# Designs tried in a protein design run: peptides against a protein of PDB entry 6UG1. Part 23

Target 1, 304 residues: chain A of PDB entry 6UG1
Amino acid sequence: SNEERKRRKYFHMLYLVCLMVHGFIRNEWINSKRLSRKLSNLVPEKVFELLHPQKDEELPLRSTRKLLDGLKKCMELWQKHWKITKKYDNVGLYMRTWKEIEMSANNKRKFKTLKRSDFLRAVSKGHGDPDISVQGFVAMLRACNVNARLIMSCQPPDFTNMKIDTSLNGNNAYKDMVKYPIFWCEVWDKFSKKWITVDPVNLKTIEQVRLHSKLAPKGVACCERNMLRYVIAYDRKYGCRDVTRRYAQWMNSKVRKRRITKDDFGEKWFRKVITALHHRKRTKIDDYEDQYFFQRDESEGIPD
Target 2, 301 residues: chain A of PDB entry 6UG1 as posed
Amino acid sequence: SNEERKRRKYFHMLYLVCLMVHGFIRNEWINSKRLSRKLSNLVPEKVFELLHPQKDEELPLRSTRKLLDGLKKCMELWQKHWKITKKYDNEGLYMRTWKEIEMSANNKRKFKTLKRSDFLRAVSKGHGDPDISVQGFVAMLRACNVNARLIMSCQPPDFTNMKIDTSLNAYKDMVKYPIFWCEVWDKFSKKWITVDPVNLKTIEQVRLHSKLAPKGVACCERNMLRYVIAYDRKYGCRDVTRRYAQWMNSKVRKRRITKDDFGEKWFRKVITALHHRKRTKIDDYEDQYFFRRDESEGIPD

## One batch from the design tools (peptide; made by RFdiffusion4, then SolubleMPNN)

Design b1_p10_3_s1 (from b1_p10_3, 7 letters changed)
Fold by OpenDDE base, seed 2:
Structure b1_p10_3_s1 (fold): chain B 304 residues (1-304), chain A 10 residues (1-10)
Amino acid sequence: as target 1 above (304 residues)
Amino acid sequence: DLQELEKLWN
């Protein structure tokens, strides 16, 4: 019905806000001074120097290479620190079906909300789910004065799916679900004036994304619980930015159709949500990023 | 230091 369409759209919007607020809160927890002091001790001076290379005036690419090497070594150090990767409880923050949502509404499942103290302890001990691990990695980079963003791929239920029963059939559902991350890192490269994508936990990859990322879910099974629609960046100064354009090859043709921002009302609403979560002034980094997104929009073209 | 953090954003 038209009412069910409206209900699903509204529930998608509410769920999206809850996810974005969750990302904001986790980003605040990452900024813990107590955690920072502990995590800085994991990074030896030689690796710190690679994270902060001098500008090579002859070839800025040499400085970027040092930064990339430093980030690689940080990933290796993080793997040594992280002792226990817990499985997600149920589907974690991956996308739920409408049926699962309805069933969960009937089951008063006490969602055990992880407390800040428990999070800080988990990161400090290296015991937690992959999301906690990525968040801890961002905390470690921030402890080393690296301009690292927490990236969250928000997975609200698909309001464009009007099927009543959307039960996902399959024994491999968990493996396919966790094949691509929900959380990752971006690091500002001051030399190239670009964000470097870092997945320290899942794919264990570093990318300079031009047109597409390895972190973008591929294949039907992987996309069932992980649809690239709302990639939100949370920086150390409590900035909040939509960075979906970086990771979406087909933003205009495909991704936009699955977003609340497909219409003017949804666009205006989503901008209000971003603005409410954005607690810093605009910077030159935002200008470079917006220019990159503009060039990506022009290069994709407007879908006919 | 907040000032060092500002230098990293400029």
Scores: peptide ipSAE 0.008, ipTM 0.500, DockQ to the pose 0.016
Fold by OpenDDE base, seed 5:
Structure b1_p10_3_s1 (fold): chain B 304 residues (1-304), chain A 10 residues (1-10)
Amino acid sequence: as target 1 above (304 residues)
Amino acid sequence: DLQELEKLWN
């Protein structure tokens, strides 16, 4: 019905705000001074120097290569620190079906929210789910004075799916769900004036994304619980930015149709949500990023 | 208020 379409759209909007606020809170928690002091001790001086290379005036690419080597060594150090990767409780922050949402509304199960103290303990011990691990990795880089962002791929229920029964066939293995991450890291390269993508936990990869990322979900089974629609970046100064354009190959043709921003009302609403979560002034880094997004929009073109 | 939303999640 038209009413059910409206209900699903409004529930999607509410769920998206809750996810974006969750990302904001986790971004604040990883700025903990107590955690920072503990995690800085995991990074040897030689690795710290690689994270902060001098500008090579002859070949700026040499400085970028040192930073990339430093980030690789940080991923290796993080793997040694992380002792226990827990499975997600149920589906974690991956996308739920409409049926799962309806069934969960009937079950008064108090979701035990992880407290800040328990999160800090989990990161310090190296015991937790993959999301906690990525968040801890961002905290370690920030402890080394690296301009690292927490990236969250927000997975609200698909309001474009108008099927009554949206039950996934029970055979969607946990492995297909977790094939691609929900959280990752970005690091600012001051030499190339670009964000470097880092997945320290899932794919264990470092990318300089130009046109597409390996972190973008591919295949029907993987896209059922992980649909790239809202990739939100949280920086160390409480900036909040939509960075979906970096990771979406087909932003205009495919991704936009599944976002609330497909219409002017949704665009204005989503801009208000971003603005409410953005607690810093604009910087030259934002200008370089917006120029990159503009070039990506021009290169994709407008879908016919 | 963001603080009130934090209370709902805590």
Scores: peptide ipSAE 0.009, ipTM 0.628, DockQ to the pose 0.088
Fold by OpenDDE base, seed 3:
Formats: sequence, structure tokens, C-alpha cells
Structure b1_p10_3_s1 (fold): chain B 304 residues (1-304), chain A 10 residues (1-10)
Amino acid sequence: as target 1 above (304 residues)
Amino acid sequence: DLQELEKLWN
């Protein structure tokens, strides 16, 4: 019905705000001074020097290569620190079906909210789910004075899915779900004036995204619980930015149709949510990023 | 100044 379509749209909006606020709170927690002091000790001086290369005036690419090598070594150090990767409770922050949402409303499942103290302990010990691990990795880079962002792929229920039964079939449902990450890292490269994408936990990759990312979900089974729609960046100064354009090859033709921002009301609403979570002034880094997004929109073209 | 903010972000 038209009423059910409206209900699913409003529930999607509410769920999206809750996810974006969750990302904001986790970004605040990883800025803990106590955690920073502990995690800085994991990074040897030689690796710190690679993270902060001198500008090569002859070939700036040499400086970028040093930074990339430093980030690779940080991933290796992080793997040594992290002792236990826990499975998600149920589906974690992956996308729920409408049926699962309706059933969960009836079951008072006490979502065990992880307290800040428990999170800081989990990161310090190297014990937790993949999301906690990625968040801890961002904290380690920030402890080394690296401009590292926490990236969150927000997975609200699909308001474009009007099926009554949205049950997912498959014996490997968990394996397919966790094939691609929900959280990752971006690092600012001051030499190339670009963000470097880092997945330290899931795919264990470093990439400079051009037209497509390795982190973008591929295949029907993987996309059932992980649809790239709202990729939100949280920086060390409490900036909040929509970076979906970086990771979406087909932003205009495919992704936009599945976002609340497909209409003017949704666009204005979503801009208000971003503005409410953005607690810093604009910088030249934002100008370089917006220029990159503009070039990506022009290169995709307007869908016919 | 925008330049001091750039030094903090770079």
C-alpha cells in the first residue's frame, strides 16, 4: 500500500539517524587521550617516520610511497595487537530485513549496549568484533598524529523493498554478510591531495580509489545485508561528511534511487542531519574532496 | 587563520 511505503520510508530515516549518531559516538570514543597514549606505544619510531615523510620536491610520489609503506606496517602491527576477532551478535550493524525488524519489535531483545569503558578495554586488549578492531586502528593512527577518518557504511532497511516476506535464503548467510566491511579507515595524503582507503581488518587492503573500490559489495548474496548507500566519514575534529561518491561507481544511475536523497525533501532532510553532526569549520581538504566528487559526477554523466 | 587550520589537518 501507499501507507506501508510511507511507513518504511520514515522508519528508514529514523534508523539512518540512529546509525549516523552511533558512528559519531564511536568517533568520539576513539579520540580518548588514555587510549591514544597506549596505542602510540605500538608504533616504532621508524614506522612513525614513514607516516610523516618529508616532502620530496622533485617527486612527490616518493613521499606518498613512504606513507603507503608506513600504513602497510601499521596494518601488520595492528594484526599482531589484535588477538581475538569476535563474531557479530546476530547481524551486527549489517542491514536487517523488514521481517526481522517486525519480529524484533515483538521480542524485547536487550541490545547489550557496549559502554565506553568496555570499548576502551576491548581495543586495549585486542578483543572484539571487526567494527571495534577498525575503530581501534583509526585510534592508533590518530595517536601517531595521522589525519585518519573513521568510515561507516550505514545499512538502514531498504525502503525501496516493498516485499512482505524479506527472508534471506542461504547456508552461508553470515560468510556472505561479512565478506565486505561496514567500517574502514581513510588517511589524508597531503602530497597527492587525496584520501587513501584502508581496510585493516576485513580485506586487509590499502587503495587509492579512482573509479571503483574493492570495498564496494559485489554479488547478490553480499548485497542482501550490505548495500552501499550512505558512506559517512568521521574525522578527528568531529567533522561529518558524506563520502558515498568515492565508493559508488554508479551513484547517479543506481545508488541515488535507493537513498532518501532521491527527492528534494529527503535531500534537505539528510543535509540537516549531516550539518547537525558536523562540528568543525570547512578546510582546503574539504575543497579538494568536493572537487574530486564533482569530477566523479561529470565522468559518470547524468543517467538517461 | 585558514593556514593554521591547514597545518592542524595536514
Scores: peptide ipSAE 0.008, ipTM 0.475, DockQ to the pose 0.015
Fold by OpenDDE base, seed 4:
Structure b1_p10_3_s1 (fold): chain B 304 residues (1-304), chain A 10 residues (1-10)
Amino acid sequence: as target 1 above (304 residues)
Amino acid sequence: DLQELEKLWN
């Protein structure tokens, strides 16, 4: 019905705001001074020096290569620190079906909110789910004065799915779900003027995204609970930015159709949400990033 | 309250 379409759209919007606020709170928690002091001790001086290379004026790529090597070593150090990777409770922050949402509304399960103190303890011990692990990795890089962003792929229910039953049938549902991350890291490369993508936990990869990301979900089964639609970046200064364009090959032709921003009302609303979560002034880094997104939009073209 | 919103997701 038209009413059910409206209901799903509004619920998607509400759910998206709650996810984006969750990302903001986790980004605040990883700025903990106590956690920073503890995590900085995990990084040897030689690795710290690689994270902060001198600018090579002749070949800036040499400086980028040192940074990439430093980030690789940080991933290895993080794997040594992290002792226990817990499974997600149910689906974690992956996408729920409409049926699962309707069923959960009837079951007032008291979700045990992870307190800030418990989060800081989990990161400090190296015990937690993959999301906590990624968030802790971002905290370690920030403790080393690296300009690292927390990235969150927000998974609100699909308001474009008008099926009554959206149950997912499959023996490998959990494996397919966790194949691609919901949280990852970006690191600013001051030499190339680009963001470097780092997944320290799931795919254990570092990439300089051009047209395609390894972190973008592929295949029907993986996309059932992880649709790349709202990739939000949270920086150390409480900046909030939509970085979906980096990870979406087909932003204009495919991804936009699955976003609330497909119409002018949704675009204006989503911009208000981003603005409310963006607590810093614009910087030259934002200018370079916007220029990159513009070039990617021109290169994709506007679908006829 | 940001803490109340976290209660919805855990």
Scores: peptide ipSAE 0.010, ipTM 0.661, DockQ to the pose 0.131; fails the geometry check

Design b1_p10_3_s2 (from b1_p10_3, 7 letters changed)
Fold by OpenDDE base, seed 4:
Structure b1_p10_3_s2 (fold): chain B 304 residues (1-304), chain A 10 residues (1-10)
Amino acid sequence: as target 1 above (304 residues)
Amino acid sequence: NLQELEKKWN
């Protein structure tokens, strides 16, 4: 019905705001001075020097290579720190079906909201789910004065799915769900003027995204609970930016159709949400990033 | 109500 379409759209919007606020709160928690002091001690001086290379004026790529090597070593150090990776409770922050939402409305399952103190303890001990681990890795890089962003792929229910029963057509194994991450890291490369993508936990990869990312979900089974639609970046200065364009090969032709921003009302609304979560002034880094997104939009073209 | 959320955020 038209009413059900409206209901799903509104619920998607509400759920998206809740996810984006969750990302903002986690980004605040990883700025903890107490946690920063502890995590900086995990990084030896030689690795710190690689994270902060001098600018090579002859070949800036040499400086980028040092930074990449430093980030690789940080991932290895993080794996040594992290002792226990817990499974998600149910689906974690992966996408729920409409049926699962309707069934959960009847079950007042008190989401055990992880308290800030419990989060800081979990990161400090190296015990938690993959999201806590990624968030802790971002905290470690920030403790080393690296300009690291927390990235969140927000998974609100698919308002474009108008099926009455949205049950998954099979035992979608936990393995298929968690094949691609929901949280990862970006690091600013001041030499190339680009963001470096870092997944320290799931795929254990570092990439310089050109046209597509390895972190973008592929295959039907993986996309059922992880649709690339809203990739939000939270920086150390409480900036909030939509970085979906980096990770979406087909932003205009495919991804936009699955976003609330497919119409002018949704675009204006989503911009208000981003603005409300963006607590810093614009910087030259934002200019370079916007230029990159513009070039990617031109290169994709406008779908006919 | 999303309109009430919009009013609180304006």
Scores: peptide ipSAE 0.006, ipTM 0.488, DockQ to the pose 0.064
Fold by OpenDDE base, seed 5:
Structure b1_p10_3_s2 (fold): chain B 304 residues (1-304), chain A 10 residues (1-10)
Amino acid sequence: as target 1 above (304 residues)
Amino acid sequence: NLQELEKKWN
């Protein structure tokens, strides 16, 4: 019905705000001074120097290569620190079906929210789910004075799916769900004036994304619980930015159709949500990023 | 100062 379409759209909007606020809160917890002091001790001086290379005036690419080597060594150090990767409880922050949402509304199960103290202890011990691990990795980089962003791929229920029964076929293995991450890291490269993508936990990859990322979900089974629609960046100064354009190859042709921003009302609403979560002034880094997004929009073209 | 913030980000 038209009513059910409206209901699903409104529920998608509410769920998206809750996810974006969750990312904001986790980003604040990452900035813990107590955690920072503990995590900085995991990074040897030689690795710290690689994270902060001098500018090579002859070949700036040499400085970028040092930073990339430093980030690789940080991933190796983080893997040694992280002792226990817990499975997600149910589907974690991956996308739920409409049927799962309806069934969950009937079950008054108090979701045990992780407290800040429990999060800090989990990161400090190296015991937790993959999301906590990524968040801890961002905290370690920030402890080393690296401009590292927490990236969250927000997975609200698909309001474009108008099927009554949206149950996943029972064969959608936990393995297909977790094949691609929901959380990752970005690091600012001051030499190339670009964000470097870092997945320290899932794919264990470092990328300089030009046209597409390996972190973008591919294949039907993986996309059932992980649709790239709202990739939100949270920086160390409480900036909040939509960085979906970096990771979406087909932003205009495919991704936009599945976003609330497909219409003018949704665009204005989503801009208000971003603005409410963005607690810093604009910087030259934002100008370079917006220029990159503009070039990516021009290169994709407008779908016919 | 925005410049000091940029120096901490760069």
Scores: peptide ipSAE 0.014, ipTM 0.502, DockQ to the pose 0.016
Fold by OpenDDE base, seed 3:
Structure b1_p10_3_s2 (fold): chain B 304 residues (1-304), chain A 10 residues (1-10)
Amino acid sequence: as target 1 above (304 residues)
Amino acid sequence: NLQELEKKWN
């Protein structure tokens, strides 16, 4: 019905705000001074020097290569630190079906809200789910004075799916779900004036995204619980930015149709949510990023 | 200073 379509849109909006606020809170927890002091000790001086290369005036690419090598070594150090990767409770922050939402409303499942103290302990010990691990990796880079962002792919229920039963086939559901990450890292490269994508936990990859990312879900089974729609960046100064354009090859033709921002009301609403979570002034980094997004929109074209 | 951090980031 038209009523059910409206209901699913409103529930999607509410769920999206809750996810974006969750990302904001986790980003604040990452900025813990106590955690920062502990995690800085994991990074040897030689690796710290690679993270902060001098500008090569002859070939700026040499400086970028040093930074990339430093980030690779940080991923290796992080793997040594992280002792236990826990499975997600149920589906974690991956996308729920409408049926699962309806059934969960009836079951008072105590979402064990992880307290800040428990999170800091989990990161410090190297024990937790993949999301906690990625968040801890961002904390380690920030402890080394690297401009590292926490990236969150927000997975609200699909308001474009009007099927009554949205049950998923069960056999490999967890493996397919966790094939692509929900959380990752971006690092600012001051030499190339670009964000570097880092997945330290899932795919264990470093990318300079051009047209597509390896982190973008591919295949029907993987996209059932992980649809690239709302990729939100949280920086160390409490900036909040929509960076979906970086990871979406087909932003205009495919992704926009599955976002609340497909209409003027949804766009204005989503802009208000971003503005409410953005707690810093604009910088030249934001100008370079917006220029990159503009070039990506022009290169994709407007679908006829 | 926020300006010094901006200079390190830029």
Scores: peptide ipSAE 0.014, ipTM 0.508, DockQ to the pose 0.015; fails the geometry check
Fold by OpenDDE base, seed 1:
Structure b1_p10_3_s2 (fold): chain B 304 residues (1-304), chain A 10 residues (1-10)
Amino acid sequence: as target 1 above (304 residues)
Amino acid sequence: NLQELEKKWN
């Protein structure tokens, strides 16, 4: 019905705001001065120097290579620090079906919200789920004065799915779900004027994304609980930016159709949410990023 | 100051 379509759209919007606020709160928690002091001690001086290379005036690419090597060593150090990777409780922050949402509303399941103190202890001990691990890695890079962003792929329920029963039956559902991350890191490369993508936990990869990322979910089974629609970046200065364009190969043709921003009302609403979560002034880094997104939109073209 | 943020990120 038209009523159920309106209900699902409204619930998608509410759920998306809750996810984006969750990302904002986690980004504040990883800025903890107490945590920063502990995590900086994990990074030897030689690795710190690689994270902060001098600008090579002859070949700026040499400076980028040092930064990439420093980030690789930081991933290795992080793997040594992280002792216990817990499974997610149920589906974690992956996408729920409409049926699962309705069933969860009827079941008064007290979601045990992780407290800030418990999060800081989990990161400090190296014990937690993959999301806590990624968030801790971003905290470690920030402790080393690296301009590292927390990236969150927000997974609200699919308001474009009008099926009554959306139950996902399958023995491999968890493996397919966790194949691609929900949280990752980006690091600013001041030499190339680009963001470097870092997945320290799931795929254990570093990428300089041009047209596509390895972090973008591929295949039907993986996309059921992880649809690339809202990739939100949270920086150390409480900036909030939509960076979906970086990771979406087909933003205009495919991804936009599944976003609230497909219509003018949804675009204006989503801009208000981003603005409410963006607590810093614009910088030249934002100009370089917007220029890159513009070039990516022109290169994709208008869908036929 | 925007310039101080630029100096810390550049």
Scores: peptide ipSAE 0.014, ipTM 0.502, DockQ to the pose 0.015

Design b1_p10_3_s3 (from b1_p10_3, 7 letters changed)
Fold by OpenDDE base, seed 1:
Structure b1_p10_3_s3 (fold): chain B 304 residues (1-304), chain A 10 residues (1-10)
Amino acid sequence: as target 1 above (304 residues)
Amino acid sequence: DLQELEKTWN
């Protein structure tokens, strides 16, 4: 019905705000001074120097290579620190079906919310789920004065799915779900004026995204619980930015149709949510990023 | 200082 379409759109919006606020709170927690002091001790001086290379005036690419080598060594150090990777309880922050949401509303299961103290202890011991591990890795880079962002792929229920039963049946459902991450890291490369993508936990990869990312979900089974629609970046200064354009190859043709921002009302609403979570002034880094997104929009073109 | 951290972002 038209009413059920409105209900699903409204519930998608509410769920998206809750996810974006969750990302904001986790980004605040990883800025903990106590955690920073502990995690800085994991990074030897030689690795710190690689994270902060001098600018090579002859070949700036040499400085970028040193930074990439420093980030690779940080991923190796992080793997040594992380002792226990817990499985997600149920589906974690991956996308739920409409049926699962309805069933969960009827079951008053008190979701045990992880407290800030428990999170800090989990990161500090190296014991937790993959999301806690990625968030801790971002905290370690920030402890080394690296301009590292926490990236969150927000997975609200698909308001464009109007099927009554949306149950997902499959024995490999968990394996397909966790094939691609929900959280990752970006690091600012001041030499190339670009964000470097880092997945320290899932794919264990570093990439300089041009047209496509390895972190973008591919295949029907993987996309059922992980649809790339709202990739939100949280920086060390409590900036909040939509960076979906970086990871979406087909933003205009495919991704936009699955976003609340497909219409003017949804665009204006989503901009208000981003603005409410963005607690810093604009910088030259934002100008370089917006220029990159503009070039990516022009290169994709308008869908026929 | 917030100002020193702004200098490292530019």
Scores: peptide ipSAE 0.006, ipTM 0.490, DockQ to the pose 0.016
Fold by OpenDDE base, seed 5:
Structure b1_p10_3_s3 (fold): chain B 304 residues (1-304), chain A 10 residues (1-10)
Amino acid sequence: as target 1 above (304 residues)
Amino acid sequence: DLQELEKTWN
């Protein structure tokens, strides 16, 4: 019905705000001074120097290569620190079906929210789920004065799915769900004027995304609980930006159709949510990023 | 100052 379509759209919007606020809160917890002092001790001076290379005036690419080597070594150090990767409780922050949402509404089970103290302890011990691990990695880079963003792929229920029963076949293995991350890191490269993508936990990869990312979910089974629609960046100064364009090959033709921003009302609403979570002034880094997004939109073209 | 913010972002 038209009513059910409206209900699913509004529930998607509410769920998206809750996820974006969750990302904001986790980003604030990452900025803990107590955590920063502990995590900086994991990074030896030689690795710190690689994270902060001098500008090579002859070949700026040499400076980028040093930064990439520093980030690789930080990933190796992080793997040594992280002792226990816990499985997610149920599906974690991956996408739920409409049936799972309905069934959960009937179950008065109070989800035990992780407290800030428990999060800081989990990161410090190296014991937690993959999301806590990625968030801790961002905290370690920030402790080394690196301009590292927390990236969150927000997974609200699919409001474009109008099926009554949206039950996933029970064979959707936990393995297919967790094949791609929902949290990762970006690091600013001041030499190339680009964001570097870092997945320290899942795929264990560093990328300079041009057209495609390895972090973009591929295949039907993986996309059922992880649809690339809302990739939100949270920086160390409490900036909040939509960076979906970096990771979406087909932003205009495919991704936009699955977003609330497919219509003018949804675009205006989503812009208000981003603005409410964006607590810093615009910088030249934002100008370089917007220029990159513009070039990516022109290169994709408008779908016929 | 915007320059101090840039120094903390670079």
Scores: peptide ipSAE 0.013, ipTM 0.479, DockQ to the pose 0.016; fails the geometry check
Fold by OpenDDE base, seed 2:
Structure b1_p10_3_s3 (fold): chain B 304 residues (1-304), chain A 10 residues (1-10)
Amino acid sequence: as target 1 above (304 residues)
Amino acid sequence: DLQELEKTWN
């Protein structure tokens, strides 16, 4: 019905706000001074120097290479620190079906909310789920004075799916679900004037995204619970930015159709949510990023 | 220091 369509759209919007607020809160927690002091001790001076290379005036690419090497070594150090990767409880923050939401509403499942103290202890000990691990990695880079963003791929229920019974088939559901991350890192490269994408935990990859990312879910099974629609960046100064354009090859033709921002009302609403979570002034980094997104939109073209 | 954090954003 038209009513059910409206209900699903509204529930998607509410769920999206809750996810974005969750990302904001986690971004605040990883700015903990107590955590920063502990995590800085994991990074030896020689790796710190690689994270902060001098500008090579002859070849800026040499400075970027040093930064990339430093980030690689930080990933290795993080793997040594991280002792226990816990499985997600149920589906974690991956996308739920409408049926799962309805069933969960009937079951008064006490959502065990992780407290800030428990999170900080988990990161400090190296014990937690992959999301906590990524968040801790961002905290470690920030402890080394790296301009690292927490990236969250928000997975609200698909309001474009009007099927009542979307039972996800099969035993491989967890493996396919966790094949691609929901949380990752971006690091500002001041030499190339670009964000470097870092997945320290799942794919263990560093990339300079041009047209598409390795972190973008591929294949039907992987996309059932991880649909690239809302990739939100949280920086160390409590900036909040939509960076979906970086990771979406087909933003205009495919991704937009599954976003609340497909219509003017949804666009205006989503901008209000971003603005409410964006607690810093605009910077030149935002200008470079917006220019990159503009060039990506022009290069994709307008969908016919 | 907040000032050192600002220098790393430019």
Scores: peptide ipSAE 0.007, ipTM 0.497, DockQ to the pose 0.016
Fold by OpenDDE base, seed 3:
Structure b1_p10_3_s3 (fold): chain B 304 residues (1-304), chain A 10 residues (1-10)
Amino acid sequence: as target 1 above (304 residues)
Amino acid sequence: DLQELEKTWN
């Protein structure tokens, strides 16, 4: 019905705000001075120097290569620190079906809210789920004065799915669900004027995204609980930006149709949510990023 | 210092 379509759209909006606020709160927690002091001790001076290379005026690419080597070594150090990766409780922050949401409304499942103190302890001990591990990695880079963003792929229920039964068509094994991350890192490269993508936990990869990312979900089974629609960046100064354009190859043709921003009401609403979570002034880094997004929109073209 | 952090963001 038209009423059910409206209900699913409004529930998607509410769920999206809750996820974006969750990302904001986790980004605040990883800025803990106590955690920063503890995590900086994991990075030896030689690795710190690689994270902060001098500008090579002859070949700026040499400076980028040093930064990439520093980030690789930080991933290796992080793997040594992290002792236990817990499985998610149920599906974690991956996408739920409408049926699962309706059933969960009937079951007063006490969402075990992780307290800030428990999070800081988990990161400090190297014990937690993959999301806590990625968030801790971002905290370690920030402790080394690296401009590192926490990236969150927000997975609200699909309001474009109008099926009554939204059961998954197959044994969507836990393995297929977790094949691609929900949280990752971006690091600013001041030499190339680009964001570097870092997945320290899941795919254990560093990439400079051009047209496509390795972090973008592929295959039906993986996309059932991980649909790339809202990739939100949280920086060390409490900036909040939509960076979906970086990771979406087909933003205009495919992704936009599945976003609340497909209509003017949804666009204006989503801009208000971003503005409410963006607690810093604009910088030249934002100008370079917006220019890159513009070039990506022109290169994709208008879908026929 | 917050000011040095601002120089690295410019």
Scores: peptide ipSAE 0.006, ipTM 0.485, DockQ to the pose 0.016

